# Designs tried in a protein design run: peptides against a protein of PDB entry 3J47. Part 98

Target 1, 121 residues: chain A of PDB entry 3J47
Amino acid sequence: IRLTNQLKSLKGLQSKLKDVVEYLDKVINKELPINHTILGKLQDVFNLLPNLGTPDDDEIDVENHDRINISNNLQKALTVKTNDELMVIYISNLVRSIIAFDDLIENKIQNKKIQEQRVKD

## One batch from the design tools (peptide; made by RFdiffusion4, then SolubleMPNN)

Design b2_p30_1_s2 (from b2_p30_1, 19 letters changed)
Fold by OpenDDE base, seed 4:
Structure b2_p30_1_s2 (fold): chain B 121 residues (1-121), chain A 30 residues (1-30)
Amino acid sequence: as target 1 above (121 residues)
Amino acid sequence: DKLLENLLKLLEFQDLLNLLRLELLKELLE
């Protein structure tokens, strides 16, 4: 019973990982637009991967150490990449907001000049 | 190391943009 439930859970995880790979392949092939919400959720999943690779404290098998190191290196690389992408989005939104404020100020200055000219005529 | 460097760059850019925002707010009040 326990082993069958673990195998069913593992098959469910494998199916979800396959769906993620198929999504990423479609994004790489430009068949789907990049969805930043999906990428953020994928990062959350990858941030949990080291905790999935920690065996309960009693079975340090040497073969798991190489897989854990690869997982940690991949997670670190994905975290850095996602932070760089989020930084670009954040800066782009800030620049857009500043331009919108500059346009608002210029419009206010122009309206003030027009009103001052109308009072002098 | 790269993550920390990128975070420091982000903070520097945020400070610059906050200074620009303060100057824009002064011009709006004037």
Scores: peptide ipSAE 0.028, ipTM 0.562, DockQ to the pose 0.042
Fold by OpenDDE base, seed 3:
Structure b2_p30_1_s2 (fold): chain B 121 residues (1-121), chain A 30 residues (1-30)
Amino acid sequence: as target 1 above (121 residues)
Amino acid sequence: DKLLENLLKLLEFQDLLNLLRLELLKELLE
């Protein structure tokens, strides 16, 4: 169940990242102006982040708390400040936050494997 | 230049997410 939900959330993130990449490509090609559409899609990705990063209360490494706090602060910053000049910074910070959640997911997968091996021994 | 660099980083990140997705799928099948 948990892994299926993580996979569903990851598919959601992947789809939104594809949408961001496609938009950025159109902006590079001067087909579209830089606009708040990216910010909306980025906000949709941020709305998926809590579902990826709800720590099971039992294994919050101290490094993971700082990454979650950074993500929450970035989400709050995106909701408070819609400025096109900051959009590039927000994209960069979003990417870093998604990498941080990716690392958290990978760590949870690895920890689950270790636990399953210990139960078989 | 900076926008292209950011796009390349996003593409690299999308590839990383694809690798993670494959690992997650592998774990679901084991």
Scores: peptide ipSAE 0.021, ipTM 0.453, DockQ to the pose 0.062
Fold by OpenDDE base, seed 1:
Structure b2_p30_1_s2 (fold): chain B 121 residues (1-121), chain A 30 residues (1-30)
Amino acid sequence: as target 1 above (121 residues)
Amino acid sequence: DKLLENLLKLLEFQDLLNLLRLELLKELLE
C-alpha cells in the first residue's frame, strides 16, 4: 500500500514536471513571455534539489553549510533504501513546491489565453 | 542562456525521478 501510493505520487509529479518542461519550451521558443515570478519559483525548486550537476569545485560558498547538509541528506535518502521515511519527507516538500509552481504556470497560461481572446473580439 | 540551463536542470530532475520510480518498482517486485 505505502509503496503503491509513493509510485502514484511520483507519477503525478512526473506529469507536473512535464507541464513545466512544456512551459519552458514555449518560453524558449518565444511563444510565451518570460515570467520572472515563474522563473523565481523554478529557481527555488532547484535550490531545494541536491546538486544534480557536477559540483563545480569553484563555488563552494561556505555560507550554505545547511544547504549542503540538506542536499547531501536528500541525495543519501534517494540513494540509500534504508532512509525511506526521510526520502518521503523530502519528496513531499518537492512535490508541494512543484504543484504550487504548476498551478502558477497554468494560471499564467490561462490569463494569456483570455487576453488573446479579448484582443480578437 | 539561463532558460536553457533551467531546462537542462529540469530534465536532469526528470531523469532522477525516473530512476527513483524504477527503484521503487524493483522493490515492489522483490
Scores: peptide ipSAE 0.147, ipTM 0.700, DockQ to the pose 0.035
Fold by OpenDDE base, seed 5:
Structure b2_p30_1_s2 (fold): chain B 121 residues (1-121), chain A 30 residues (1-30)
Amino acid sequence: as target 1 above (121 residues)
Amino acid sequence: DKLLENLLKLLEFQDLLNLLRLELLKELLE
């Protein structure tokens, strides 16, 4: 039961994340205008999350050792099933932020589709 | 440039969630 609920919740999060990716792709392709509120909050999420990316090997600047260590610990915690309290906090904050944006993104995509249909009629 | 950076970070997070999902699924099947 608990694992099934976790899988269901994770699937929901992945779906919402896909919507955010699709929004960003549409903005990059100039299909949608930039929403500064969405981008600002998305940036806030990424500022709170340690860089999930492997730092490119070339810029091992010593000052980022703590961020790299937290990122590696988060990735390791997810892959090794380590119960990391910080991981739970970071994921929870990310989930809340993505949920808050999903409605805004969906509304913007729908409004554009409606406008495009009205121009074709 | 900043938009592309955000997209890349989002894709990396999506990959991490996929890995987590696969591991949870494996645990459910054990």
Scores: peptide ipSAE 0.162, ipTM 0.710, DockQ to the pose 0.037

Design b2_p30_1_s3 (from b2_p30_1, 20 letters changed)
Fold by OpenDDE base, seed 1:
Structure b2_p30_1_s3 (fold): chain B 121 residues (1-121), chain A 30 residues (1-30)
Amino acid sequence: as target 1 above (121 residues)
Amino acid sequence: DKLLENLLKLLEEQSLLDELKLKLLEELKK
């Protein structure tokens, strides 16, 4: 009974992970726009994954140590890559917002100068 | 090391851009 429930939960997780991979592939292929809310939730899931390199304190099998280090390095590399991509997109959107505000300020200054000239004539 | 340095640089760039955004918002209110 307990093992069957664990297998069902694992199969459900595997299906969801597959759907996520298919979504990311569509985003990489530019078939779908980047959804920051989905990427943020994926990052939260990756951060909630226990370091696959803390064995429960009772199974130091020497053969697992190399697999543990590879898994931790892969997890760190994936987390950092995702963070860098999110930061680049965030900075790009911030720059666009700054440019738009600069254009609005310049337009306001020009409109004010035109009004001041019309009052002097 | 290089990866952490790049992340710190991106955070510094973000902070600078946030400061510029605040300054532009202040000038728009005058």
Scores: peptide ipSAE 0.024, ipTM 0.537, DockQ to the pose 0.045
Fold by OpenDDE base, seed 2:
Structure b2_p30_1_s3 (fold): chain B 121 residues (1-121), chain A 30 residues (1-30)
Amino acid sequence: as target 1 above (121 residues)
Amino acid sequence: DKLLENLLKLLEEQSLLDELKLKLLEELKK
């Protein structure tokens, strides 16, 4: 019973991974547009995965080198993308601060003009 | 592009590991 449930759960995971692979292939081949929501959820999944390039301590075989490289390349690509997203957020906040400053200056100029008119009357 | 390619490769490798785990569990069931 327990083993059969584990086998069913793992078959379900394998099917979902296959569906995600097929989706990503279609996106890479430009058959489908990039869905940022799907990509964000995939990033969250990969951020929760342990480094797939840390072998459990018992077998450093040569086949692990390609897996370590892929994991490291993913982490690097995720870090670069996160930095680019943070830069866009930073620029957006800077632009908002500039606009808010411009509005403040315009309000001060208008208030000064109103005061100068009241002193001339 | 490179992010999607790396995601694809990792998912393929995880799928292969899951297949190997499935085969092992099937042999332990016999």
Scores: peptide ipSAE 0.021, ipTM 0.391, DockQ to the pose 0.017
Fold by OpenDDE base, seed 3:
Structure b2_p30_1_s3 (fold): chain B 121 residues (1-121), chain A 30 residues (1-30)
Amino acid sequence: as target 1 above (121 residues)
Amino acid sequence: DKLLENLLKLLEEQSLLDELKLKLLEELKK
């Protein structure tokens, strides 16, 4: 049961990492424009990930099993927190874009009204 | 899994909107 739950959590993490890689590949290939806010938050995620890239501590000691469980719980908590933060950023950027379009439309309408008034005078 | 997939789709849509916005701003400068 515990091993199956860990394997399921690891598979979920692997899927999430794959999806992040696919997003980054689309940005690198210029299929999508760089969103610096998303990229900054992805960097924050990577900085909070325990260095999974030091393969040199092959000391399989029982102490590593509790450290792995704490790391997995922390990584899960950080993944949830990051997902919520990314949603807040997305909503904030969407709202800012809508406001900026509204201001642009209003400015165009005002400029058109000023031109129409100048042609009548 | 589904929540992350939905978030990634939303990020892709936002990125496309940002590109369209940039193109529109470039056309308005011309």
Scores: peptide ipSAE 0.023, ipTM 0.500, DockQ to the pose 0.077
Fold by OpenDDE base, seed 4:
Structure b2_p30_1_s3 (fold): chain B 121 residues (1-121), chain A 30 residues (1-30)
Amino acid sequence: as target 1 above (121 residues)
Amino acid sequence: DKLLENLLKLLEEQSLLDELKLKLLEELKK
């Protein structure tokens, strides 16, 4: 029973990892737009993964060191890319808020002018 | 460090703009 449940959980994890790979391949191929919500969830998953770059210092097989470096470089590249994309979204929202504030100021000035004109008539 | 500092500064500016926007909308209701 316990072994069967572990095997089922592992198969479920493998299926989810495959779906993530297929999604990332479609994003790389520009077949799908980058979904920031999916990238954020992937980043959360990577942050919850035990640091694959710290095998305890006592038996790093040279083949594992190269794979760990590739994984860490990929994780760093994904983190940097996600941070740059989030920064662009943030700046875009900031600019939109500034424009909306300017429009509100102009609307207030126009409304004040209309009220002042109505009091003169 | 510099990126986080810039991000915090931008967040502070956005919060200030949102507060000013709310105050302006309240003054327009009046």
Scores: peptide ipSAE 0.027, ipTM 0.566, DockQ to the pose 0.038

Design b2_p30_1_s4 (from b2_p30_1, 21 letters changed)
Fold by OpenDDE base, seed 3:
Structure b2_p30_1_s4 (fold): chain B 121 residues (1-121), chain A 30 residues (1-30)
Amino acid sequence: as target 1 above (121 residues)
Amino acid sequence: DTLLENLLKNLLQQSLLDELKLELLLELLK
């Protein structure tokens, strides 16, 4: 019964990881934009994955537990770094979109002024 | 016109990405 539940949980985790990989592949392929809130939640998931992947079986070798904790801290650090890098990309794209929107507003204002001048002549 | 299309495309892409996030989060909570 316990092993069957662990295998079911592991299969559920594997499906979830596959969907994460498919998402990341779509983002890498520029099929989807980068969403920081997705990435931040993926980060939270990756930070929780070690706690989901270690069954509280007090019997698996203390030597592997320290390596798992070091790997988790490294994954957390890489995840934070990736978040900051993606935040810079997002801010850059947001600023570009704001500038483009401002240019559109200015072009519409200029076109309106030209039309108002043509109606006064 | 092209700028509005690009803004709409970016908005649509963000919306699709937010949907994919919600699906992923819902899957992770199951």
Scores: peptide ipSAE 0.022, ipTM 0.454, DockQ to the pose 0.030
Fold by OpenDDE base, seed 1:
Structure b2_p30_1_s4 (fold): chain B 121 residues (1-121), chain A 30 residues (1-30)
Amino acid sequence: as target 1 above (121 residues)
Amino acid sequence: DTLLENLLKNLLQQSLLDELKLELLLELLK
């Protein structure tokens, strides 16, 4: 019973990982728009994965070296992508703050003009 | 580059949609 439930959970995880790959392939092929919520959830999953690229220096089997290089390249690509995404979020929040500040200035200028007109009438 | 540009476009679109929602809410309060 316990082992069968673990195998069922692992098969369920494998199916979900396949659905993620199929989604990423459709996004790469421009068949689907990039969904940032899905991408953020994927980043959370990858950040919860142990470093797939640092086996403790004591088990360098030659078969792991290619997997380690692929994993390090994937982790580096994910880190670069995360940094680019954080930079975009930062710039967008900065632009929103600038627009809100400009709107505040314009509203203050308009309110001042309305008050100056009311004092002349 | 292309991913960053797509993220910027999507964030700009979300920002504009959030602004439109806030404007609509302010109009309904009025």
Scores: peptide ipSAE 0.031, ipTM 0.552, DockQ to the pose 0.043
Fold by OpenDDE base, seed 4:
Structure b2_p30_1_s4 (fold): chain B 121 residues (1-121), chain A 30 residues (1-30)
Amino acid sequence: as target 1 above (121 residues)
Amino acid sequence: DTLLENLLKNLLQQSLLDELKLELLLELLK
């Protein structure tokens, strides 16, 4: 019973990992638009994964070093891509803040002019 | 005026939070 439930859970995880790979492949091929919410959740999953790039210095099998470099390059590539997307969000929020500030200044100038006119009438 | 100032403060706070996330990601890449 316990072993069967663990095997079922592992198969469910494998299916979800496959769905993630298929999604990433479609995004790489430009078949689907990038979904920032999915990418953020993937980043959270990668941050919760034990650091695949630091095998404790005590088990460097030469076959592990190439797998570690591939994993680190993939994690770095995903983090760089996420950084570029967050940079676009940051710039967009900065531009919105500047526009809102300009609108605030213009509204204050207009309100001041209206008050100065009401004092002259 | 006060509503727009509050909206601007919220946008600036969100922008700062996103900047801190970018800085944290850049630190994790070093």
Scores: peptide ipSAE 0.040, ipTM 0.623, DockQ to the pose 0.034
Fold by OpenDDE base, seed 5:
Structure b2_p30_1_s4 (fold): chain B 121 residues (1-121), chain A 30 residues (1-30)
Amino acid sequence: as target 1 above (121 residues)
Amino acid sequence: DTLLENLLKNLLQQSLLDELKLELLLELLK
């Protein structure tokens, strides 16, 4: 039961990775617009993939420990950079949404004033 | 009306993308 569920999850993950490759190919070919949110999530997945390939801590080679520490430090640095980039994208989209909402409210207020003036004339 | 509908569609698309991210993370944890 546990092993069959792990194989099913791994097959699901493989299918999702294929869908991501097909999406990236369509973006490279300019068939789809770049979705920065999908690219950021994909970078997060790629930043997590090096941790999925580390075998658990049971073979003592001092040369592998330094490579694992360098890969983990590089991965942490890439994860921090990706998180900051995603935060900038999120804030930029939020600010754009607030401005568009403010413009909508002002337009509604102006339209209401025009309607109230037309009822008085 | 069209601007509010577009804003609502964008928020719905963002929420759906976040749900898909949570599903992917849950599939990695199982």
Scores: peptide ipSAE 0.024, ipTM 0.479, DockQ to the pose 0.031

Design b2_p30_2_s1 (from b2_p30_2, 19 letters changed)
Fold by OpenDDE base, seed 1:
Structure b2_p30_2_s1 (fold): chain B 121 residues (1-121), chain A 30 residues (1-30)
Amino acid sequence: as target 1 above (121 residues)
Amino acid sequence: SLEEELKKAEELLKNAQELLKNQLDLLIES
């Protein structure tokens, strides 16, 4: 049961992150316009992701002690094999924070597809 | 620029995806 729940949570998060990456790629390639609402939700996601030693880590408000603690704890949970319970909790929280963001992305993509189809017809 | 920031964000998320993939692999192997 624990393993199944962990896999389910991780797969869910992985799927939603894939959607985010695809969306960002479309924005970067100017296939979709910039949407400030989506970008705002993306910021919420970044606040929960672990610090990966990337330049983007410097963009995290270090003064926000709570966010830093969450990020550090998530990273620890992911690196420590025996910390399964903590990992599940943090991954679940991250999934919940991304779900509304993912919905916005999906809606935006769908709306664009509808518009493109109308132009072709 | 905003575009550069978006590219950085995308790279960060790709790294996160890889991390999660590795965790999934570890769980499957266990």
Scores: peptide ipSAE 0.121, ipTM 0.690, DockQ to the pose 0.068
Fold by OpenDDE base, seed 2:
Structure b2_p30_2_s1 (fold): chain B 121 residues (1-121), chain A 30 residues (1-30)
Amino acid sequence: as target 1 above (121 residues)
Amino acid sequence: SLEEELKKAEELLKNAQELLKNQLDLLIES
């Protein structure tokens, strides 16, 4: 049961991240316009993401000390063999940031698909 | 440009996805 809950949490986060990637891909390919509301929320997500050691990570402005601590804890949970319960707790902080706009992203993608089908029909 | 920044963001998220995938695999194998 505990393991199932952990897997569910991770799968949920993976699904939400996939939605974000798909949205960004559409924006990059000019299939969707830039939505500054979504981008603003995405910045909140980045502030909570672990430092993956990429040059791009250093460009993310994380000035809030509390956010830095959360990110560091998440980094530790994801890259070091730590207690699985703690890992879920730290991931939940990231999920709370992502979940707020995931439905909005999905709606934008769906609306675009509907419009494309109308043009083809 | 903003487009370049978005590409960087996408790459970052893909890296995060891979990290989470590895964690999921470890949990499944345990």
Scores: peptide ipSAE 0.127, ipTM 0.697, DockQ to the pose 0.066
Fold by OpenDDE base, seed 4:
Structure b2_p30_2_s1 (fold): chain B 121 residues (1-121), chain A 30 residues (1-30)
Amino acid sequence: as target 1 above (121 residues)
Amino acid sequence: SLEEELKKAEELLKNAQELLKNQLDLLIES
């Protein structure tokens, strides 16, 4: 049961991160306009994500010490195989942080599709 | 540029996705 819950949490986060990547790809390809509200939420996500890239590629909000600590703890939790409990806790916090963000992304994508359909009709 | 920053962000998120995938695989194999 515990393992199942861990898997569910990870799958949920993975799915939401996929949505974020797809959104960014659409913005990069100019399929969607830049939305500063969404970008602001994205920055919040980055403050919680582990440092998995080059230090120069990470936009770290130096002003939020709590977020930095969370990110560092998540990094440690994800790199230590035996630290499953802490991993679940930090991943759950990250998921909660990006739920509203994911909803915004989906709404923007849907609105774009609706607009395109209106043009075709 | 903003576009370059967005590309870097996307790359970072892809790395995160891969890490999560690996964690899932480890849990499944456990």
Scores: peptide ipSAE 0.127, ipTM 0.699, DockQ to the pose 0.069
Fold by OpenDDE base, seed 3:
Structure b2_p30_2_s1 (fold): chain B 121 residues (1-121), chain A 30 residues (1-30)
Amino acid sequence: as target 1 above (121 residues)
Amino acid sequence: SLEEELKKAEELLKNAQELLKNQLDLLIES
């Protein structure tokens, strides 16, 4: 039961990350305009995960020592070998930020499509 | 540029996706 719940949570997080990546691709490809509100939420996510997935990044940002520590703790918590309670806390915070981000992305995409359709009509 | 930063952000998120995939695989193998 516990393992199943963990898998479900991780799959959900993976799905939301996929949505964010797809959105960024659309912005990069100029299919969607830059939205400052969405970018703000993206920054919120990265403030929690400055070094996630970039272990070889030698950029020691001295001003971000606390952020680095949080990122390292999160990375550790995401491993199978670490404390499950810490993992739940970090994942929950990350998921909350990503869900809010995903909602803004979806709203922006929908609003743009609606506006484009209205202009064509 | 902002575009370059967005590309970096996308790469970071792709790395995170891969990390999660690996963790899921490990959990399934357990």
Scores: peptide ipSAE 0.122, ipTM 0.697, DockQ to the pose 0.067

Design b2_p30_2_s4 (from b2_p30_2, 19 letters changed)
Fold by OpenDDE base, seed 5:
Structure b2_p30_2_s4 (fold): chain B 121 residues (1-121), chain A 30 residues (1-30)
Amino acid sequence: as target 1 above (121 residues)
Amino acid sequence: KEEEELKKAKELEENFKKLLEQQQELLRLS
């Protein structure tokens, strides 16, 4: 149940990421007007994407991120670095969830084979 | 201003595209 929900959530996230790319492509191609509010929210979502799997990281005080008047270059460098680090953590969690799924499927296949043997005896 | 926001949109698109490609490859390997 929990793992099936994680895979369903992952597929939902994949669909949403595709929709975001398609939206951004239309903005880049000037098929849609630039909406600063949407672009800001997409940046916030991208920064939060790594946290969508970890309910325990509620301590990234989003309110304190706006108050550091760090030089735009240093803030950009820190944001990129933080996003890359968070992305690695996120991918590592996805890989672990996929492996746990494969193990569950293999265990179900083995259990089915054992049951089919017991019915033949 | 508009050109700067277009640059941000391109950077976001590249980031989301990379993330999507990584997730697709992980799902393909499973």
Scores: peptide ipSAE 0.206, ipTM 0.799, DockQ to the pose 0.071
Fold by OpenDDE base, seed 1:
Structure b2_p30_2_s4 (fold): chain B 121 residues (1-121), chain A 30 residues (1-30)
Amino acid sequence: as target 1 above (121 residues)
Amino acid sequence: KEEEELKKAKELEENFKKLLEQQQELLRLS
C-alpha cells in the first residue's frame, strides 16, 4: 500500500513535470505569452521539489527572504549547490523507494510460488 | 526584459527536463 501510493505519486509527478516542460517549450517558442507569475511559481516549485521528498525538513526558515545583494552571489552559489545536493538526496530517496518496491514485488512472487507449491503437495 | 525572462524560462525548462529524464531513467531501471 505505502509503496504503491509512492509510485502513484511518482507517476503523477512525472505527468506534471511533462506538462511543465511542454508549457515552457510553448513559451520559449513564443506560442504562449510570457507569464511572470507562472514562471515565478514554477521556479518556487522547482526550488521546493528537493524538499517535497522529506516531510520533516519544513522547519528550515522560509523567513530570510530579505537582505543582502552581496551575499546573494555566494548564497546563490550555495543555494544552487544546496539545491543540487537536495536533488541528489531526493533522487536517492526515489531510488530507495523503487528498490524497496522491487524487493516487495519479488517477495510477493516468491510467496505466491510457495503457496502454489503447498497447494500441489 | 522579455529576453531575460525568455532566458529564465529556458533555464527552468532545462532544469525540469533534466529532472524528468532522471525520474524516467530511475523508473526504467526499476
Scores: peptide ipSAE 0.210, ipTM 0.804, DockQ to the pose 0.072
Fold by OpenDDE base, seed 3:
Structure b2_p30_2_s4 (fold): chain B 121 residues (1-121), chain A 30 residues (1-30)
Amino acid sequence: as target 1 above (121 residues)
Amino acid sequence: KEEEELKKAKELEENFKKLLEQQQELLRLS
């Protein structure tokens, strides 16, 4: 159940990321008007994406949202580096969840084959 | 002003593309 929900959430995230890229491409190509509120929310989502794999971040204080506006270039470089590092952690946890799901499927397939063979003998 | 926001949109798009590519490659390697 937990692993199936994680894979479903991952597929949903992948679809949403594709939709975001397609939206941004239309804005860049001037097919859609620039919406500063949408762009700001997408930046916030991007900054939160690496943290979606850690269940313990109930304490990233929303108070840092107003201080982020004043140091944009150095904090962007640090946020990109921290996002790349957190992304590697998020990705590593995701791969571990996929491997554990595949092992669970294989174990269930093997157990089913053993039970089907015992019913034929 | 509009050119600066277009630059931010491009940077954001590249960041989301890189994230998407990394997730796709890891799903391929798994």
Scores: peptide ipSAE 0.212, ipTM 0.800, DockQ to the pose 0.074
Fold by OpenDDE base, seed 4:
Structure b2_p30_2_s4 (fold): chain B 121 residues (1-121), chain A 30 residues (1-30)
Amino acid sequence: as target 1 above (121 residues)
Amino acid sequence: KEEEELKKAKELEENFKKLLEQQQELLRLS
């Protein structure tokens, strides 16, 4: 039950992230007008991401081989657990932000389609 | 101004695309 709900939430997030990418692609292609409010909030959402992709691999001095391995596995496990916990808190904030924009994005896309149809008639 | 905002939109798209790919891989591993 809990795992199934987490997978369902992750699939929902994936769908919403795809909608954000598709919206940004349309803005880049000049198919939609630039909305500074949407872009600013997407930036805020992205800045609230825990850095999921940079282990700071550049500062661990190589000179103490035997005590560092247990500390690195525990620190890596704590960093993974903290990143997972921060990721869950972040996903909750991201989902709240995306839900608030999803309706706005869909309304903007629909309004443009309606305007393009009115220009063809 | 418009060109700078278009550049920001491109950077955001790349960032969200990478995030989407990471979430897809996480879902594939589950």
Scores: peptide ipSAE 0.213, ipTM 0.803, DockQ to the pose 0.066

